# Ledger of designs, part 193: peptides against a protein of PDB entry 3EFO

Target 1, 262 residues: chain A of PDB entry 3EFO
Amino acid sequence: SQLADLYKSCETDALINFFAKSAFKAVLHQPLKVIREILVNQTAHMLACYRKNCASPSAASQLILPDSMKVLPVYMNCLLKNCVLLSRPEISTDERAYQRQLVMTMGVADSQLFFYPQLLPIHTLDVKSTMLPAAVRCSESRLSEEGIFLLANGLHMFLWLGVSSPPELIQGIFNVPSFAHINTDMTLLPEVGNPYSQQLRMIMGIIQQKRPYSMKLTIVKQREQPEMVFRQFLVEDKGLYGGSSYVDFLCCVHKEICQLLN

## One batch from the design tools (peptide; made by RFdiffusion4, then SolubleMPNN)

Design b2_p24_3_s3 (from b2_p24_3 with H2S T12R V17L D18E T19A E23S)
Fold by OpenDDE base, seed 3:
Structure b2_p24_3_s3 (fold): chain B 262 residues (1-262), chain A 24 residues (1-24)
Amino acid sequence: as target 1 above (262 residues)
Amino acid sequence: SSVALDMSSRERLEEQLEALLDSL
């Protein structure tokens, strides 16, 4: 059918780019709450329409996603949790305005990375491998006190260090004897010159490649105050200022779809 | 084609999301 063909032609990254730009434009003339409600409603309607007209019959307890939109909900939740649409006290008006403008000019690939960051377990690096570590989901549940993680979203880069991160890695990265000695005010890693340091720098370089903006590095220690800023980039988690977890968002969308169809 | 997520429990949903989000 024509409708089925339409869904097949859609791509999540393109949709999110469109929704983001549309929403961020609407910020100028609509309340944030209304914009968020519209986005959720649009998501539910799109999926309800698919379930009704394109999908094979299934149990009401199932959430049916077309392949083209199978990861749309996670990105939509990220959009809804963005500081432009969900204001946070720690984010200044100027910063929100800046981010809004940046997104308005982003291509499909840029916006995808911006809304759902890469989170890499750096402590698992194999210095003999040319392969990048596999990204983990952006959730606190994927962090470990013994781990070191690199997060990047195309605009910011964070190096998060667990309180029990290995001293040998700390020495390798920062050339200091312990976690306590790490200076979080630095925005550049020292050139220590060992294989681990070199590998980390290479990874950071690869991440920076093909990105239109230079990502500033922020070093974050677990349990220190600046970690709260970092945690806001763990987009699958429940937000401190009202954003839902990804799971809760899926439940919300599913509920709304059921209401539309029953 | 389509993906069907079992929404019957939070635990079951979490399990399914691992495979789904590997495509990111």
Scores: peptide ipSAE 0.619, ipTM 0.949, DockQ to the pose 0.759
Fold by OpenDDE base, seed 1:
Structure b2_p24_3_s3 (fold): chain B 262 residues (1-262), chain A 24 residues (1-24)
Amino acid sequence: as target 1 above (262 residues)
Amino acid sequence: SSVALDMSSRERLEEQLEALLDSL
């Protein structure tokens, strides 16, 4: 059917780019609450239409996603939780305006990374490998007190260190003997010169490649105050200022779809 | 083709999300 073909032709990254730009444009003329409601409604309606007209019959307890939109909900939740739409108090008006303007000019690949960051377990780094470590889900549940993680969203880069990070890795990255000696005011890693340091720098370079903006590096120690800023980029988690977790959002979308179809 | 997520419980949902989000 024509409708089935339409869903097959959709691409999540393109859809999110479109919805983001549409929503961020609407910020100038509509209340944030209304914009968020529209986005949720549009998501529910698209998926309800698919279930009604394209999908095979399934139990009401199932959420049916076309392959082309299988990860749309997670990105949509990220969009809904963005500071431009949530207006978090810790974000200045200037920063919100800046992010809005940036997204309005972002391509599909840039907006995808912006809304769902890449989170890499650096503590698992193989210095002899030419491949990047596999990214983990952007959730606190994926962090480890013994781990070191690199997060990047195209605008910011964070190096997060667990309180029990291996001293040998700390020495390798920072050339200091322990976690307590790490200076979090630095925005550049030192040129230590060992294989691990060089590999990490290479990874950071690869992440920076083909990005339109130079990402500022922030060093974050677990349990220190700046970690709260880092946690805002763990987009699958429940937001501090009203944003839902990914799981909660899926439940919300499913409920709304059921209401539309019953 | 489509993906069906079992929404019967939070636990069941969490178990299904790993494979789904591996594509990110």
Scores: peptide ipSAE 0.621, ipTM 0.949, DockQ to the pose 0.761; fails the geometry check
Fold by OpenDDE base, seed 5:
Structure b2_p24_3_s3 (fold): chain B 262 residues (1-262), chain A 24 residues (1-24)
Amino acid sequence: as target 1 above (262 residues)
Amino acid sequence: SSVALDMSSRERLEEQLEALLDSL
């Protein structure tokens, strides 16, 4: 059917780009609450339509996602949790305006990375490998006190260090003997010159390539105040200033689909 | 083709998400 073909041809990255720009445009003339409700409703309706008209019969306890939209919910949740759409006094009007303008000019690839960052376990690097480490889910549950992680969303780059990060890696990256000696005010890694340092710099370079903006590096120590800023980019978690976790959002979407169909 | 997530429990859902998000 034409409808089935439509779902096959859709791409989540294109959809999220469209919805983001549409929502961010609507901010100028509609209440934020209404915009958020519209986005959730649109998500539920698209998936409900698929379940009703395109999918094979399944138990009501299942959430059915077409392949083209299998990761749509996670991106939609990220969009809903963006500061532009949050009605919190802690978020300045200037910050909302800034991010709104950025997204309005983003291409499909840019918005995809912007809404769901890459989180890389740097502590697992093989210095003899030319491959990037496999990204982990953007959640605090994937962090480790013994780990070092690099997060990038196309605009910002963070190097997060656990309080129990290996001293040998700290020495390799920063040329200092311990976690306590790391200066978080620096925006550039030192040229240490060892294989690990070189590998990390290479990875950072690869991430920076083909991005429209130069990402500023922020070094973040676990349990220090600046970590709160970093945690805002762990988009699968419950938002600091509002918004559901990814799991909670899935449950919400599923509930709404069931209500639409039953 | 489609993906079916079992929403019967939070635990069951969590078990399924890792494979789903590997496609990101």
Scores: peptide ipSAE 0.618, ipTM 0.949, DockQ to the pose 0.759
Fold by OpenDDE base, seed 4:
Structure b2_p24_3_s3 (fold): chain B 262 residues (1-262), chain A 24 residues (1-24)
Amino acid sequence: as target 1 above (262 residues)
Amino acid sequence: SSVALDMSSRERLEEQLEALLDSL
């Protein structure tokens, strides 16, 4: 059917880019609550339409997603949790305005990365490999006290250190003997020169080369105050200021779809 | 083609999401 073809032709990254720009434009003349409600409604309507007109019959207890939109909900949740649409006290008005302006000019790939960051377990790096480590889901559940993770969203880069990070890696990256000695005020990694340091720097370079903006590096120690800021980039988790977890969002969307179809 | 998520329980949903989000 024509509708089926339409859904097949859709790309989640393009949709999110469109929704983000539309929503961020609407911020200028509509309440944030209304904008968020519209986005949820639009998501539900698109998926309800697919279920009604394109999908094979299924139980009401199932959430049916076309392949082209199978990850749309997670990105939509990220959009809804963004500081532009969900005001947070720790984010200044200027910062929100800045982010809004940036997104309004972002391409499809840039906005995708912006809303759902890359979270890389760099403690698993193979210094002999030129491959980037596989990204993990942006959730606290994927972090480990023994791990070191690099997070990048095209604008910011974070290096997160677990409290039990291996001393040898700390030494390799920072040239200090322990976690306690790491200076989190640094915005640049030292040039230690060992293979691990070189590999990490290479990875950071590759990530940076793919982005139009220079990413500032923030070093974050687990259990220190700045970690709270870092955790806001773990977009699948429940937000501190009203944002839903991805799971909760899916439940919400499913409920609304059911309401539309019943 | 489409993906069907079993929404019968939170636990069941969480189990399915790992495979779904591997494409990210």
Scores: peptide ipSAE 0.608, ipTM 0.947, DockQ to the pose 0.799

Design b2_p24_3_s4 (from b2_p24_3 with H2Y E15A V17L D18E T19A E23S)
Fold by OpenDDE base, seed 3:
Structure b2_p24_3_s4 (fold): chain B 262 residues (1-262), chain A 24 residues (1-24)
Amino acid sequence: as target 1 above (262 residues)
Amino acid sequence: SYVALDMSSRETLEAQLEALLDSL
């Protein structure tokens, strides 16, 4: 059917780019709450329409996602939790305005990375391999007190250090003997020159490659005040200021779809 | 084609999400 073909031709990255720009434009004329409600409704309606017209009959306990939109909900949740649509006291008006303008000019690839960051377990690096570590889900549950993680969203780069991160890695990266000695005011890693340091720098370079903006590096220690800023980029978690976890959002969308169809 | 997520419980849902998000 024509409708089935339409869904098949859709791409999540293009959709989220469109929804983001549309929503961010609407911020100038509509309340944030209304914009968020519209986005949720649009998501539910698109999926409800697919379930009704394009999918085989399924149990009410199932959430049906077309392949082209299977990861749409996670990105939609990220969009809904963005500081432009979900105001946060710690984010200035100027910063929100700046981010809004940036997104309005982003291409499909840029917006995808912006809304769902890469989170890399740096402590698992194999210095003998040129392969990048596999990204983990953007959730606190994937962090470890013994780990070191690099997060990047195309605009910001964070190096998160667990309180029990290995001293040998700390020495390798920062040339200091312990976690306590790390200076979090630095925005550049020192040129230590060992294989681990070189590998990390290479990874950072790859991440920065083909990005339109230079990402400033922020060093974050677990349990220190700046970690709260970092945690806001763990987009799958429940937000401090009303944003839903990814799981809760899926449940919400599912409930709304059921209401539309039953 | 499409993906069907079992929403019967939070635990069941969470168990399915790794495979779903592998494409990211």
Scores: peptide ipSAE 0.662, ipTM 0.960, DockQ to the pose 0.744
Fold by OpenDDE base, seed 4:
Structure b2_p24_3_s4 (fold): chain B 262 residues (1-262), chain A 24 residues (1-24)
Amino acid sequence: as target 1 above (262 residues)
Amino acid sequence: SYVALDMSSRETLEAQLEALLDSL
């Protein structure tokens, strides 16, 4: 059917780009609460339509996602939790305006990365490999006190260090003997020159490659105050200021779909 | 094709999400 073909042709990255720009445009004329409700409603309607018209009958306890949109909900939740749509006291009006303007001009690939960052386990780097480490889900549950992670969203880059990060890696990256000696005020990694340092720098370069903006590097130590900012980029987690976890959002969407179909 | 997530419990849902999001 035409409808089935339509869903097959949909690309989540294109959809989220469209929804983001539409929502961010609406910010000028609509209350944020209304915009968020519309986005949830649109998500639910799209999925409800698919379930009704394109999918085989299934139990009401199931959430049916077309393959082309299977990751749409996670991106939608990220959009809903963005500071432009969900005002946070720690984010200035200027910052919100800036992010809004940036997204309004972003291409599909850029907006995808912006809303759902890459979180890379740097502590697992193979210095003999040219491949990037596989990204993990953007959640605190994927962090480790023994780990070092690089997070990038196209605008910002964070290097997060667990309190129990391996001293040898700390030495390799920062040329200091311990976690306590790391200076978090730096915005550039030192030129240590060892294979691990070079590999990390290469990875950072690859991440930066072909991005329209230069990502500022922020060094983050676990349990220090700046980690609170970092945690805002763990988009699958529950937000401090009203944003839902991904799981909670899925439940919300599922509930709304059921309401639409019953 | 489509994905069917079992929403019967939070635990069941969470167990399915890793595979769902492996394409990210």
Scores: peptide ipSAE 0.649, ipTM 0.958, DockQ to the pose 0.780
Fold by OpenDDE base, seed 2:
Structure b2_p24_3_s4 (fold): chain B 262 residues (1-262), chain A 24 residues (1-24)
Amino acid sequence: as target 1 above (262 residues)
Amino acid sequence: SYVALDMSSRETLEAQLEALLDSL
Protein backbone atom coordinates (compact mmCIF):
# COMPACT_ATOMS: atom_id res chain seq x y z
CA SER B 1 0.00 0.00 0.00
CA GLN B 2 0.97 3.61 -0.38
CA LEU B 3 1.01 4.02 3.37
CA ALA B 4 3.27 1.03 3.83
CA ASP B 5 5.66 2.45 1.29
CA LEU B 6 5.68 5.72 3.15
CA TYR B 7 6.76 4.07 6.37
CA LYS B 8 9.42 2.08 4.57
CA SER B 9 10.90 5.23 3.14
CA CYS B 10 10.88 7.09 6.43
CA GLU B 11 14.16 7.64 8.26
CA THR B 12 14.33 8.04 12.01
CA ASP B 13 17.25 10.45 11.92
CA ALA B 14 15.31 12.78 9.65
CA LEU B 15 12.21 12.48 11.80
CA ILE B 16 13.96 13.26 15.05
CA ASN B 17 15.67 16.22 13.43
CA PHE B 18 12.30 17.51 12.29
CA PHE B 19 10.60 16.91 15.62
CA ALA B 20 13.44 18.52 17.50
CA LYS B 21 13.41 21.65 15.39
CA SER B 22 9.64 21.94 15.46
CA ALA B 23 9.55 21.47 19.22
CA PHE B 24 12.39 23.88 19.87
CA LYS B 25 10.69 26.46 17.70
CA ALA B 26 7.46 25.95 19.61
CA VAL B 27 9.23 26.62 22.93
CA LEU B 28 8.96 30.32 22.20
CA HIS B 29 5.18 30.21 21.93
CA GLN B 30 3.87 27.22 23.87
CA PRO B 31 4.26 25.77 27.36
CA LEU B 32 6.86 23.04 27.66
CA LYS B 33 4.31 20.62 29.05
CA VAL B 34 2.12 21.04 25.99
CA ILE B 35 5.04 20.56 23.64
CA ARG B 36 6.04 17.33 25.36
CA GLU B 37 2.48 16.06 25.26
CA ILE B 38 2.25 16.80 21.56
CA LEU B 39 5.46 14.92 20.86
CA VAL B 40 4.29 11.86 22.77
CA ASN B 41 0.93 12.03 21.06
CA GLN B 42 2.49 12.31 17.62
CA THR B 43 4.74 9.35 18.33
CA ALA B 44 1.82 7.24 19.47
CA HIS B 45 -0.32 8.24 16.50
CA MET B 46 2.38 7.45 13.99
CA LEU B 47 2.92 4.02 15.45
CA ALA B 48 -0.78 3.38 15.92
CA CYS B 49 -1.40 4.20 12.29
CA TYR B 50 1.25 1.73 11.23
CA ARG B 51 -0.13 -1.00 13.46
CA LYS B 52 -3.62 -0.44 12.15
CA ASN B 53 -2.90 -0.10 8.47
CA CYS B 54 0.45 -1.65 7.66
CA ALA B 55 1.26 -4.43 10.09
CA SER B 56 -0.24 -7.87 10.43
CA PRO B 57 -2.59 -8.34 13.35
CA SER B 58 -0.64 -8.76 16.57
CA ALA B 59 -1.34 -9.34 20.22
CA ALA B 60 -2.15 -6.27 22.27
CA SER B 61 0.82 -7.07 24.47
CA GLN B 62 3.19 -6.30 21.61
CA LEU B 63 4.61 -2.97 20.56
CA ILE B 64 4.91 -2.93 16.79
CA LEU B 65 7.65 -0.74 15.35
CA PRO B 66 8.25 -0.40 11.64
CA ASP B 67 11.84 -1.18 10.82
CA SER B 68 12.43 2.38 9.66
CA MET B 69 11.30 3.68 13.05
CA LYS B 70 12.55 0.96 15.36
CA VAL B 71 14.83 3.38 17.19
CA LEU B 72 12.53 6.39 16.95
CA PRO B 73 11.21 5.96 20.50
CA VAL B 74 14.63 6.11 22.10
CA TYR B 75 15.47 9.31 20.26
CA MET B 76 12.07 10.77 21.03
CA ASN B 77 12.60 10.10 24.71
CA CYS B 78 15.99 11.79 24.50
CA LEU B 79 14.34 14.80 22.90
CA LEU B 80 11.71 14.91 25.61
CA LYS B 81 14.40 14.83 28.28
CA ASN B 82 16.52 17.55 26.72
CA CYS B 83 17.06 20.60 28.91
CA VAL B 84 15.26 22.77 26.38
CA LEU B 85 12.02 20.82 26.76
CA LEU B 86 12.58 19.58 30.29
CA SER B 87 14.05 22.46 32.20
CA ARG B 88 16.52 21.51 34.89
CA PRO B 89 17.61 23.85 37.66
CA GLU B 90 21.28 23.00 37.21
CA ILE B 91 21.17 24.20 33.61
CA SER B 92 21.34 27.94 33.08
CA THR B 93 18.94 29.83 30.87
CA ASP B 94 21.86 30.75 28.66
CA GLU B 95 22.80 27.12 28.20
CA ARG B 96 19.24 26.21 27.27
CA ALA B 97 19.11 29.04 24.78
CA TYR B 98 22.44 27.99 23.37
CA GLN B 99 21.37 24.38 22.89
CA ARG B 100 18.10 25.45 21.32
CA GLN B 101 19.88 27.60 18.78
CA LEU B 102 22.40 24.89 17.99
CA VAL B 103 19.75 22.27 17.34
CA MET B 104 17.84 24.64 15.10
CA THR B 105 20.83 24.64 12.77
CA MET B 106 21.87 21.01 13.10
CA GLY B 107 21.87 18.56 10.26
CA VAL B 108 20.46 15.08 10.54
CA ALA B 109 23.71 13.43 11.57
CA ASP B 110 24.55 16.05 14.18
CA SER B 111 21.17 15.97 15.86
CA GLN B 112 21.25 12.20 16.04
CA LEU B 113 24.50 12.22 17.97
CA PHE B 114 23.40 15.18 20.04
CA PHE B 115 20.33 13.45 21.41
CA TYR B 116 21.86 10.01 21.85
CA PRO B 117 25.53 10.26 22.81
CA GLN B 118 28.29 7.78 22.17
CA LEU B 119 29.43 6.01 25.30
CA LEU B 120 32.68 4.13 24.80
CA PRO B 121 34.36 1.75 27.24
CA ILE B 122 37.88 3.13 27.14
CA HIS B 123 39.21 0.64 29.65
CA THR B 124 38.71 -2.11 27.06
CA LEU B 125 40.90 -0.48 24.44
CA ASP B 126 43.15 -2.64 22.38
CA VAL B 127 46.19 -0.50 21.73
CA LYS B 128 47.06 -2.65 18.75
CA SER B 129 43.70 -2.17 17.08
CA THR B 130 42.64 0.71 14.89
CA MET B 131 39.01 -0.05 15.57
CA LEU B 132 36.97 2.10 17.87
CA PRO B 133 35.54 0.29 20.85
CA ALA B 134 31.92 -0.64 20.45
CA ALA B 135 29.64 1.91 22.03
CA VAL B 136 27.49 0.79 24.91
CA ARG B 137 24.00 1.96 25.72
CA CYS B 138 23.76 5.27 27.53
CA SER B 139 22.80 3.92 30.92
CA GLU B 140 24.38 3.74 34.35
CA SER B 141 23.86 -0.01 34.15
CA ARG B 142 26.58 -0.13 31.51
CA LEU B 143 29.12 1.65 33.67
CA SER B 144 31.54 -0.14 35.95
CA GLU B 145 33.38 1.08 39.02
CA GLU B 146 36.43 -0.55 37.51
CA GLY B 147 35.89 1.10 34.16
CA ILE B 148 36.77 4.25 32.27
CA PHE B 149 34.26 5.59 29.77
CA LEU B 150 34.27 8.32 27.17
CA LEU B 151 30.97 10.03 26.40
CA ALA B 152 30.47 12.43 23.49
CA ASN B 153 27.41 14.09 21.99
CA GLY B 154 29.04 16.39 19.46
CA LEU B 155 29.13 19.32 21.87
CA HIS B 156 30.55 17.87 25.06
CA MET B 157 33.05 15.17 25.82
CA PHE B 158 33.30 13.47 29.19
CA LEU B 159 35.88 11.08 30.49
CA TRP B 160 34.27 9.21 33.36
CA LEU B 161 36.43 7.26 35.79
CA GLY B 162 35.18 4.63 38.16
CA VAL B 163 36.38 4.76 41.75
CA SER B 164 38.14 1.46 41.17
CA SER B 165 39.64 2.33 37.81
CA PRO B 166 42.86 0.44 37.18
CA PRO B 167 45.84 2.40 38.50
CA GLU B 168 47.87 1.40 35.48
CA LEU B 169 45.31 3.02 33.18
CA ILE B 170 45.18 6.12 35.34
CA GLN B 171 48.94 6.31 35.15
CA GLY B 172 48.79 5.73 31.44
CA ILE B 173 46.23 8.44 30.79
CA PHE B 174 47.03 11.08 33.40
CA ASN B 175 50.57 10.28 34.50
CA VAL B 176 49.48 10.21 38.15
CA PRO B 177 49.73 7.30 40.57
CA SER B 178 46.11 7.00 41.64
CA PHE B 179 42.50 7.99 41.23
CA ALA B 180 42.81 10.51 44.04
CA HIS B 181 45.56 12.36 42.21
CA ILE B 182 43.51 13.02 39.09
CA ASN B 183 42.83 16.71 38.62
CA THR B 184 39.27 17.10 37.39
CA ASP B 185 39.80 20.78 36.63
CA MET B 186 41.87 19.92 33.61
CA THR B 187 40.24 20.12 30.19
CA LEU B 188 43.08 18.52 28.26
CA LEU B 189 44.72 15.16 28.67
CA PRO B 190 48.46 15.19 29.11
CA GLU B 191 50.55 13.83 26.30
CA VAL B 192 51.98 10.92 28.23
CA GLY B 193 53.16 9.21 25.08
CA ASN B 194 52.50 5.57 25.90
CA PRO B 195 50.45 3.38 23.55
CA TYR B 196 47.31 3.59 25.65
CA SER B 197 47.44 7.37 25.89
CA GLN B 198 48.07 7.61 22.19
CA GLN B 199 45.18 5.31 21.39
CA LEU B 200 42.81 7.28 23.59
CA ARG B 201 43.88 10.52 22.00
CA MET B 202 43.38 8.97 18.59
CA ILE B 203 39.85 7.91 19.51
CA MET B 204 39.07 11.36 20.82
CA GLY B 205 40.38 12.77 17.59
CA ILE B 206 38.18 10.48 15.51
CA ILE B 207 35.14 11.45 17.55
CA GLN B 208 35.96 15.10 17.03
CA GLN B 209 36.29 14.62 13.29
CA LYS B 210 33.46 15.97 11.16
CA ARG B 211 31.90 17.65 14.17
CA PRO B 212 31.24 21.34 13.62
CA TYR B 213 32.16 22.29 17.18
CA SER B 214 35.19 21.57 19.29
CA MET B 215 34.06 19.43 22.19
CA LYS B 216 35.28 20.55 25.58
CA LEU B 217 36.64 17.69 27.65
CA THR B 218 35.38 17.25 31.19
CA ILE B 219 37.04 14.78 33.53
CA VAL B 220 34.53 13.15 35.83
CA LYS B 221 35.28 11.08 38.90
CA GLN B 222 32.64 8.69 40.07
CA ARG B 223 30.83 9.87 43.22
CA GLU B 224 32.06 13.42 42.92
CA GLN B 225 29.66 16.30 42.39
CA PRO B 226 30.27 16.75 38.66
CA GLU B 227 29.12 13.18 38.07
CA MET B 228 25.57 14.41 38.46
CA VAL B 229 25.97 16.45 35.30
CA PHE B 230 27.48 13.49 33.51
CA ARG B 231 24.60 11.24 34.48
CA GLN B 232 22.19 13.53 32.66
CA PHE B 233 23.78 12.31 29.44
CA LEU B 234 22.91 8.72 30.30
CA VAL B 235 19.73 9.31 28.38
CA GLU B 236 18.21 5.85 28.74
CA ASP B 237 18.00 6.23 32.51
CA LYS B 238 15.30 7.94 34.46
CA GLY B 239 16.02 11.62 34.73
CA LEU B 240 16.52 13.37 38.02
CA TYR B 241 13.98 16.02 37.15
CA GLY B 242 11.03 14.22 35.61
CA GLY B 243 12.37 12.54 32.51
CA SER B 244 11.39 8.92 32.00
CA SER B 245 13.66 6.01 31.39
CA TYR B 246 13.63 4.54 27.91
CA VAL B 247 11.81 1.46 29.18
CA ASP B 248 9.18 3.52 30.92
CA PHE B 249 8.76 5.64 27.82
CA LEU B 250 8.17 2.58 25.67
CA CYS B 251 5.54 1.40 28.10
CA CYS B 252 3.92 4.81 27.99
CA VAL B 253 3.87 4.88 24.20
CA HIS B 254 2.53 1.34 24.06
CA LYS B 255 -0.27 2.21 26.44
CA GLU B 256 -1.24 5.23 24.41
CA ILE B 257 -1.24 3.22 21.18
CA CYS B 258 -3.52 0.64 22.77
CA GLN B 259 -5.85 3.38 23.89
CA LEU B 260 -5.98 4.75 20.36
CA LEU B 261 -6.75 1.40 18.77
CA ASN B 262 -8.94 -0.28 21.39
CA SER A 1 9.33 -5.40 7.90
CA TYR A 2 8.71 -4.51 11.52
CA VAL A 3 9.86 -5.33 15.02
CA ALA A 4 7.45 -6.71 17.58
CA LEU A 5 8.44 -6.07 21.18
CA ASP A 6 6.89 -8.18 23.89
CA MET A 7 5.63 -5.72 26.47
CA SER A 8 4.37 -8.30 28.95
CA SER A 9 6.94 -7.34 31.58
CA ARG A 10 9.79 -4.93 32.15
CA GLU A 11 12.26 -7.77 32.26
CA THR A 12 10.99 -9.22 29.00
CA LEU A 13 11.16 -5.84 27.35
CA GLU A 14 14.67 -5.12 28.59
CA ALA A 15 15.88 -8.42 27.21
CA GLN A 16 14.83 -7.35 23.73
CA LEU A 17 16.28 -3.86 23.70
CA GLU A 18 19.91 -4.77 23.16
CA ALA A 19 19.14 -6.22 19.76
CA LEU A 20 16.83 -3.34 18.95
CA LEU A 21 19.40 -0.67 19.68
CA ASP A 22 22.35 -2.51 18.20
CA SER A 23 22.02 -0.38 15.10
CA LEU A 24 22.74 2.84 16.97
Scores: peptide ipSAE 0.666, ipTM 0.962, DockQ to the pose 0.776
Fold by OpenDDE base, seed 1:
Structure b2_p24_3_s4 (fold): chain B 262 residues (1-262), chain A 24 residues (1-24)
Amino acid sequence: as target 1 above (262 residues)
Amino acid sequence: SYVALDMSSRETLEAQLEALLDSL
């Protein structure tokens, strides 16, 4: 059908870019609560329409997602939780304005990375491999106290270190004996010169490639105060300021779809 | 083609998300 073809042609990255720019434009003349409600409603309506007109009949307990939109909900939840749409006291008006303007000019690839960051387990690096480590889901549940993770969203880069990070890796990255000796005030990694350090720097370079902005590096120690800032980028988790977890959002969308089709 | 997520329980849903998000 023509409608089915339409859904096939709609890619999530393009959709989220469109929704983000539309919502961020609307911030200038509509209440944030209304904008968020519109986004949720639009998501539910699109999926309800697909279920009704394009998908085979399925149990009410199932959430039906067209292939082209199978990851739309996770990005939509990230959009809804963004500081531009979900104001947070710790974020200044200027910062929100800045982020809004940035997103308004972002291409499809940039906005995709911005809303759902890459989280890389760099403690698993193979120094002899040219392959980047596979990204993990942006959730605290994917972190480990023994691990070291690199997070990047196109604007910021975080190096997160677990309290039990391997001393040999700490030595390799920072040239210090232990976790306690790491200086989190630095914005650049030292050029230690060993294979692991070189590999990490290469990975960081690859991530920075083709990005329009130079990402500021923040080194974060687990259980220190700055970790709270880092956790804000774990977008699948429940937010501290009213944002839903990804799972909760899926449940919310499913419920709304069911209501629309009843 | 489409994906059907079983929403019968939180545990069931969570078990399906890893495969769903592999493309990210």
Scores: peptide ipSAE 0.667, ipTM 0.962, DockQ to the pose 0.781

Design b2_p24_4_s1 (from b2_p24_4, 10 letters changed)
Fold by OpenDDE base, seed 3:
Structure b2_p24_4_s1 (fold): chain B 262 residues (1-262), chain A 24 residues (1-24)
Amino acid sequence: as target 1 above (262 residues)
Amino acid sequence: SFMEELKEWVDEVLAELAKKREAE
């Protein structure tokens, strides 16, 4: 059907860009609560329409999403949790205004990365490979005390270090003997020159490539105060100030779809 | 359970997302 073809051609990254810009424009004239409700309803209606008109018959309890929109819910949740749509006390009005303006000018690729960051387990790097490591879910549950992770969202870059990070990797990256010796005030990695250091620098370069803004590197140690800022980018987790976890949001959307189809 | 299915689904979606990013 024509509708099925439309869904096949639909790109989630384009949709989230559209929804973000529309919502951020609406902030000027509508209450935040109303905007959030509209976004949830639109998501549910879109997915319900697909289920009703395009998907094969199945149990009502089964969530069926087209391949092109499978990641829509996670991105929508990220949008709903953004400081522009969900006020947070630690975010100033100026910062909210700044982020709003940034998103209003972002292309599809930029907004995709902005709303759902890349989180890379660099402690698993193969120094002989030129490929980026496979990204993991942006959640605390995917971090490990023994791990080292690189997070990037197009504007910020974080290097997160577990309290039990391997000393050999710490030596390889920072040329210091232990976790305690790492200086978190630095914004550049030292040029150590070993294969692991070179590989990490290459990866950082690839991530920075084709991004319109230079991402400042922030080194974060687990359980130190600056980690709280880093945790804000773990977008699948429950927000401190009212944002839902991805799982909770998906459940909510699923329930709404079921209600629409009943 | 539903929760188990969701977890598996998310992992699959993430894998696809990663592939798309590599193609960029």
Scores: peptide ipSAE 0.176, ipTM 0.667, DockQ to the pose 0.043
Fold by OpenDDE base, seed 2:
Structure b2_p24_4_s1 (fold): chain B 262 residues (1-262), chain A 24 residues (1-24)
Amino acid sequence: as target 1 above (262 residues)
Amino acid sequence: SFMEELKEWVDEVLAELAKKREAE
């Protein structure tokens, strides 16, 4: 059907860009609660419409998403968890205003990275490879205490270090003997000059080259207080300020879809 | 592509969702 074809051709990243800009524009004139409700409803309606008109008959308990829109709930949850749409006193007005303006000018590619960051396991780097390591899901469950991860969202860059990070990698990156010696106040990596350090810097460079803004580097040690900031970028997890995990959000959307189809 | 990889991740989450529903 024409409708089925429409859903197949729908680009979720473009759609989320549209929703983000629409929502962020609406913030100026509508209550945040209303905006959030609209976004959830729109998501549910779109998916319900697909199920009703395009999908093969199936049990109502099963969540069926078109391939082109499978990631829509992921992005929508990220959008809902953005500081612009959160009514929390812990978030400054300036920060909200800043991010709002940034997103309003973002293209599809920039907004994609902004809402769903790239998380790279750099402890698995092959110094002989020119390829970036495979990204992992933005969830704490994908981190390891023995690992080192680089996170980038186009505006910020984080280097997260597990408490049990290999000393040889720490030495390679920071030229210090242990995890305890790492200075988290530094915003630049030292020029150590070994292959691993060079590879990491290259990766960081590649990521930066594709972005319009210079990303500030933040070094984060696991279990230290600043890690809480980093965790906010693990967008699939439950948010600190009331945001839902992706799974919980999917459950919510699924319930609403079922209600619409009844 | 990133989007394709993300879709695969979504499939994993959907599987988790299914398990959660079964436990309810």
Scores: peptide ipSAE 0.027, ipTM 0.602, DockQ to the pose 0.601
Fold by OpenDDE base, seed 4:
Structure b2_p24_4_s1 (fold): chain B 262 residues (1-262), chain A 24 residues (1-24)
Amino acid sequence: as target 1 above (262 residues)
Amino acid sequence: SFMEELKEWVDEVLAELAKKREAE
């Protein structure tokens, strides 16, 4: 149907950009609670409309999403969990204002990366491959104490190291013998010069490519205090400041869809 | 159940995200 075709052609990245800018503009004249509710309702209504008009009849327990919208809920949750819309006292007014302004000027590609970061398992790098490692979900559950992960959202870059990261990789990246010797105060990786180091630098370069801002690198060691900052970028997890996990959000949206269809 | 379905298609969502990133 024509309607089905419309949904199939829908660009999720464009939608999330639109919703983000609309919501962040609305912050100036609407209560945050209302804005959040509207976003959830709009998401549910869009998906309910698709199910009602485009999808085959199915059980209420089934979540049916068009391919083009499969990632919409995850982005929406990320938007809802942004400090601009949460506005917790733990987050400074300056930070909220800063992020608001940034998003208001972001293009579609920048906004999608900003809201859902790229999380790469660096410990799986093949120095002989030109391919980037496959990204993993932005959740603590996808991290490993034995792993090293690179997270980037277009503004920040984090190199997270598990407490049991391979010493050979630590040596390769930092030229130090162990995890304990890693200096997290540095914002640049040393020029070690081995293939692994070069590969990592290449990957970082690729990630930085086409981004309008130079991403600051933060080295994060697992179980140290700065890790808490890093964890805030694991957007699928429950937020420290009141944001829902992706799973919880989907459950909420699904319930609302069911209510709309029944 | 819904939760089981969610777990089943989560990889598809991740794949979509990966494709989008690759297209950048």
Scores: peptide ipSAE 0.104, ipTM 0.680, DockQ to the pose 0.043; fails the geometry check
Fold by OpenDDE base, seed 5:
Structure b2_p24_4_s1 (fold): chain B 262 residues (1-262), chain A 24 residues (1-24)
Amino acid sequence: as target 1 above (262 residues)
Amino acid sequence: SFMEELKEWVDEVLAELAKKREAE
């Protein structure tokens, strides 16, 4: 059907860009609560429409999404959890204005990376491979105390180190003997010169490539104060300011779809 | 169960995200 074809051709990243900019424009003249409700309703309605008109008959309990829109909910949740759409007193007006302005000028690729960061397990690097490590979900549950992770969202780059990070990797990256010796005030990695260090630097370079802004590197030690900032970028987790986890959001969307179809 | 289905679906989402990153 024509409708099915439309869904097949749907570009989720473009939709998120559109919704983000539309919502961020609307904050100037509409209550945040209304904007959030509209976004959720639009998401549910689009997906319900697909289920009703494009999907094969199946159990109502099953969440069936077109391939092109499968990632819509996760990005939508990220958008809804953005500080611009949250009316929390803990969020400064300056921060809202800053992020609003940034997103309003972002292209499709930029907004995609911004709303759902790339999280890479650096401790699994193969120095002989030219391939990037497989990204993991942006959740604390995917981190490990023994691991080292690189997170990038197009604006910021974080190198997160578990408290039990391998000393050999710490030595390789920072040229220091232990976790305790790492200086988190550094914004640049030292040029240690070993294959691991070079590979990491290469990866960072690849991530920086084609990004409109130079990403500032922040080194984060697990259980230190700056980790709180880092955790805000783990977008699948429950938000600091009341946003839902991705799982909870999916459940909510599914229920709403079912209600629309009943 | 819904939860089990969701878990499988999430894996697919992650795969799609990975593909998008590669295409970027």
Scores: peptide ipSAE 0.187, ipTM 0.667, DockQ to the pose 0.044

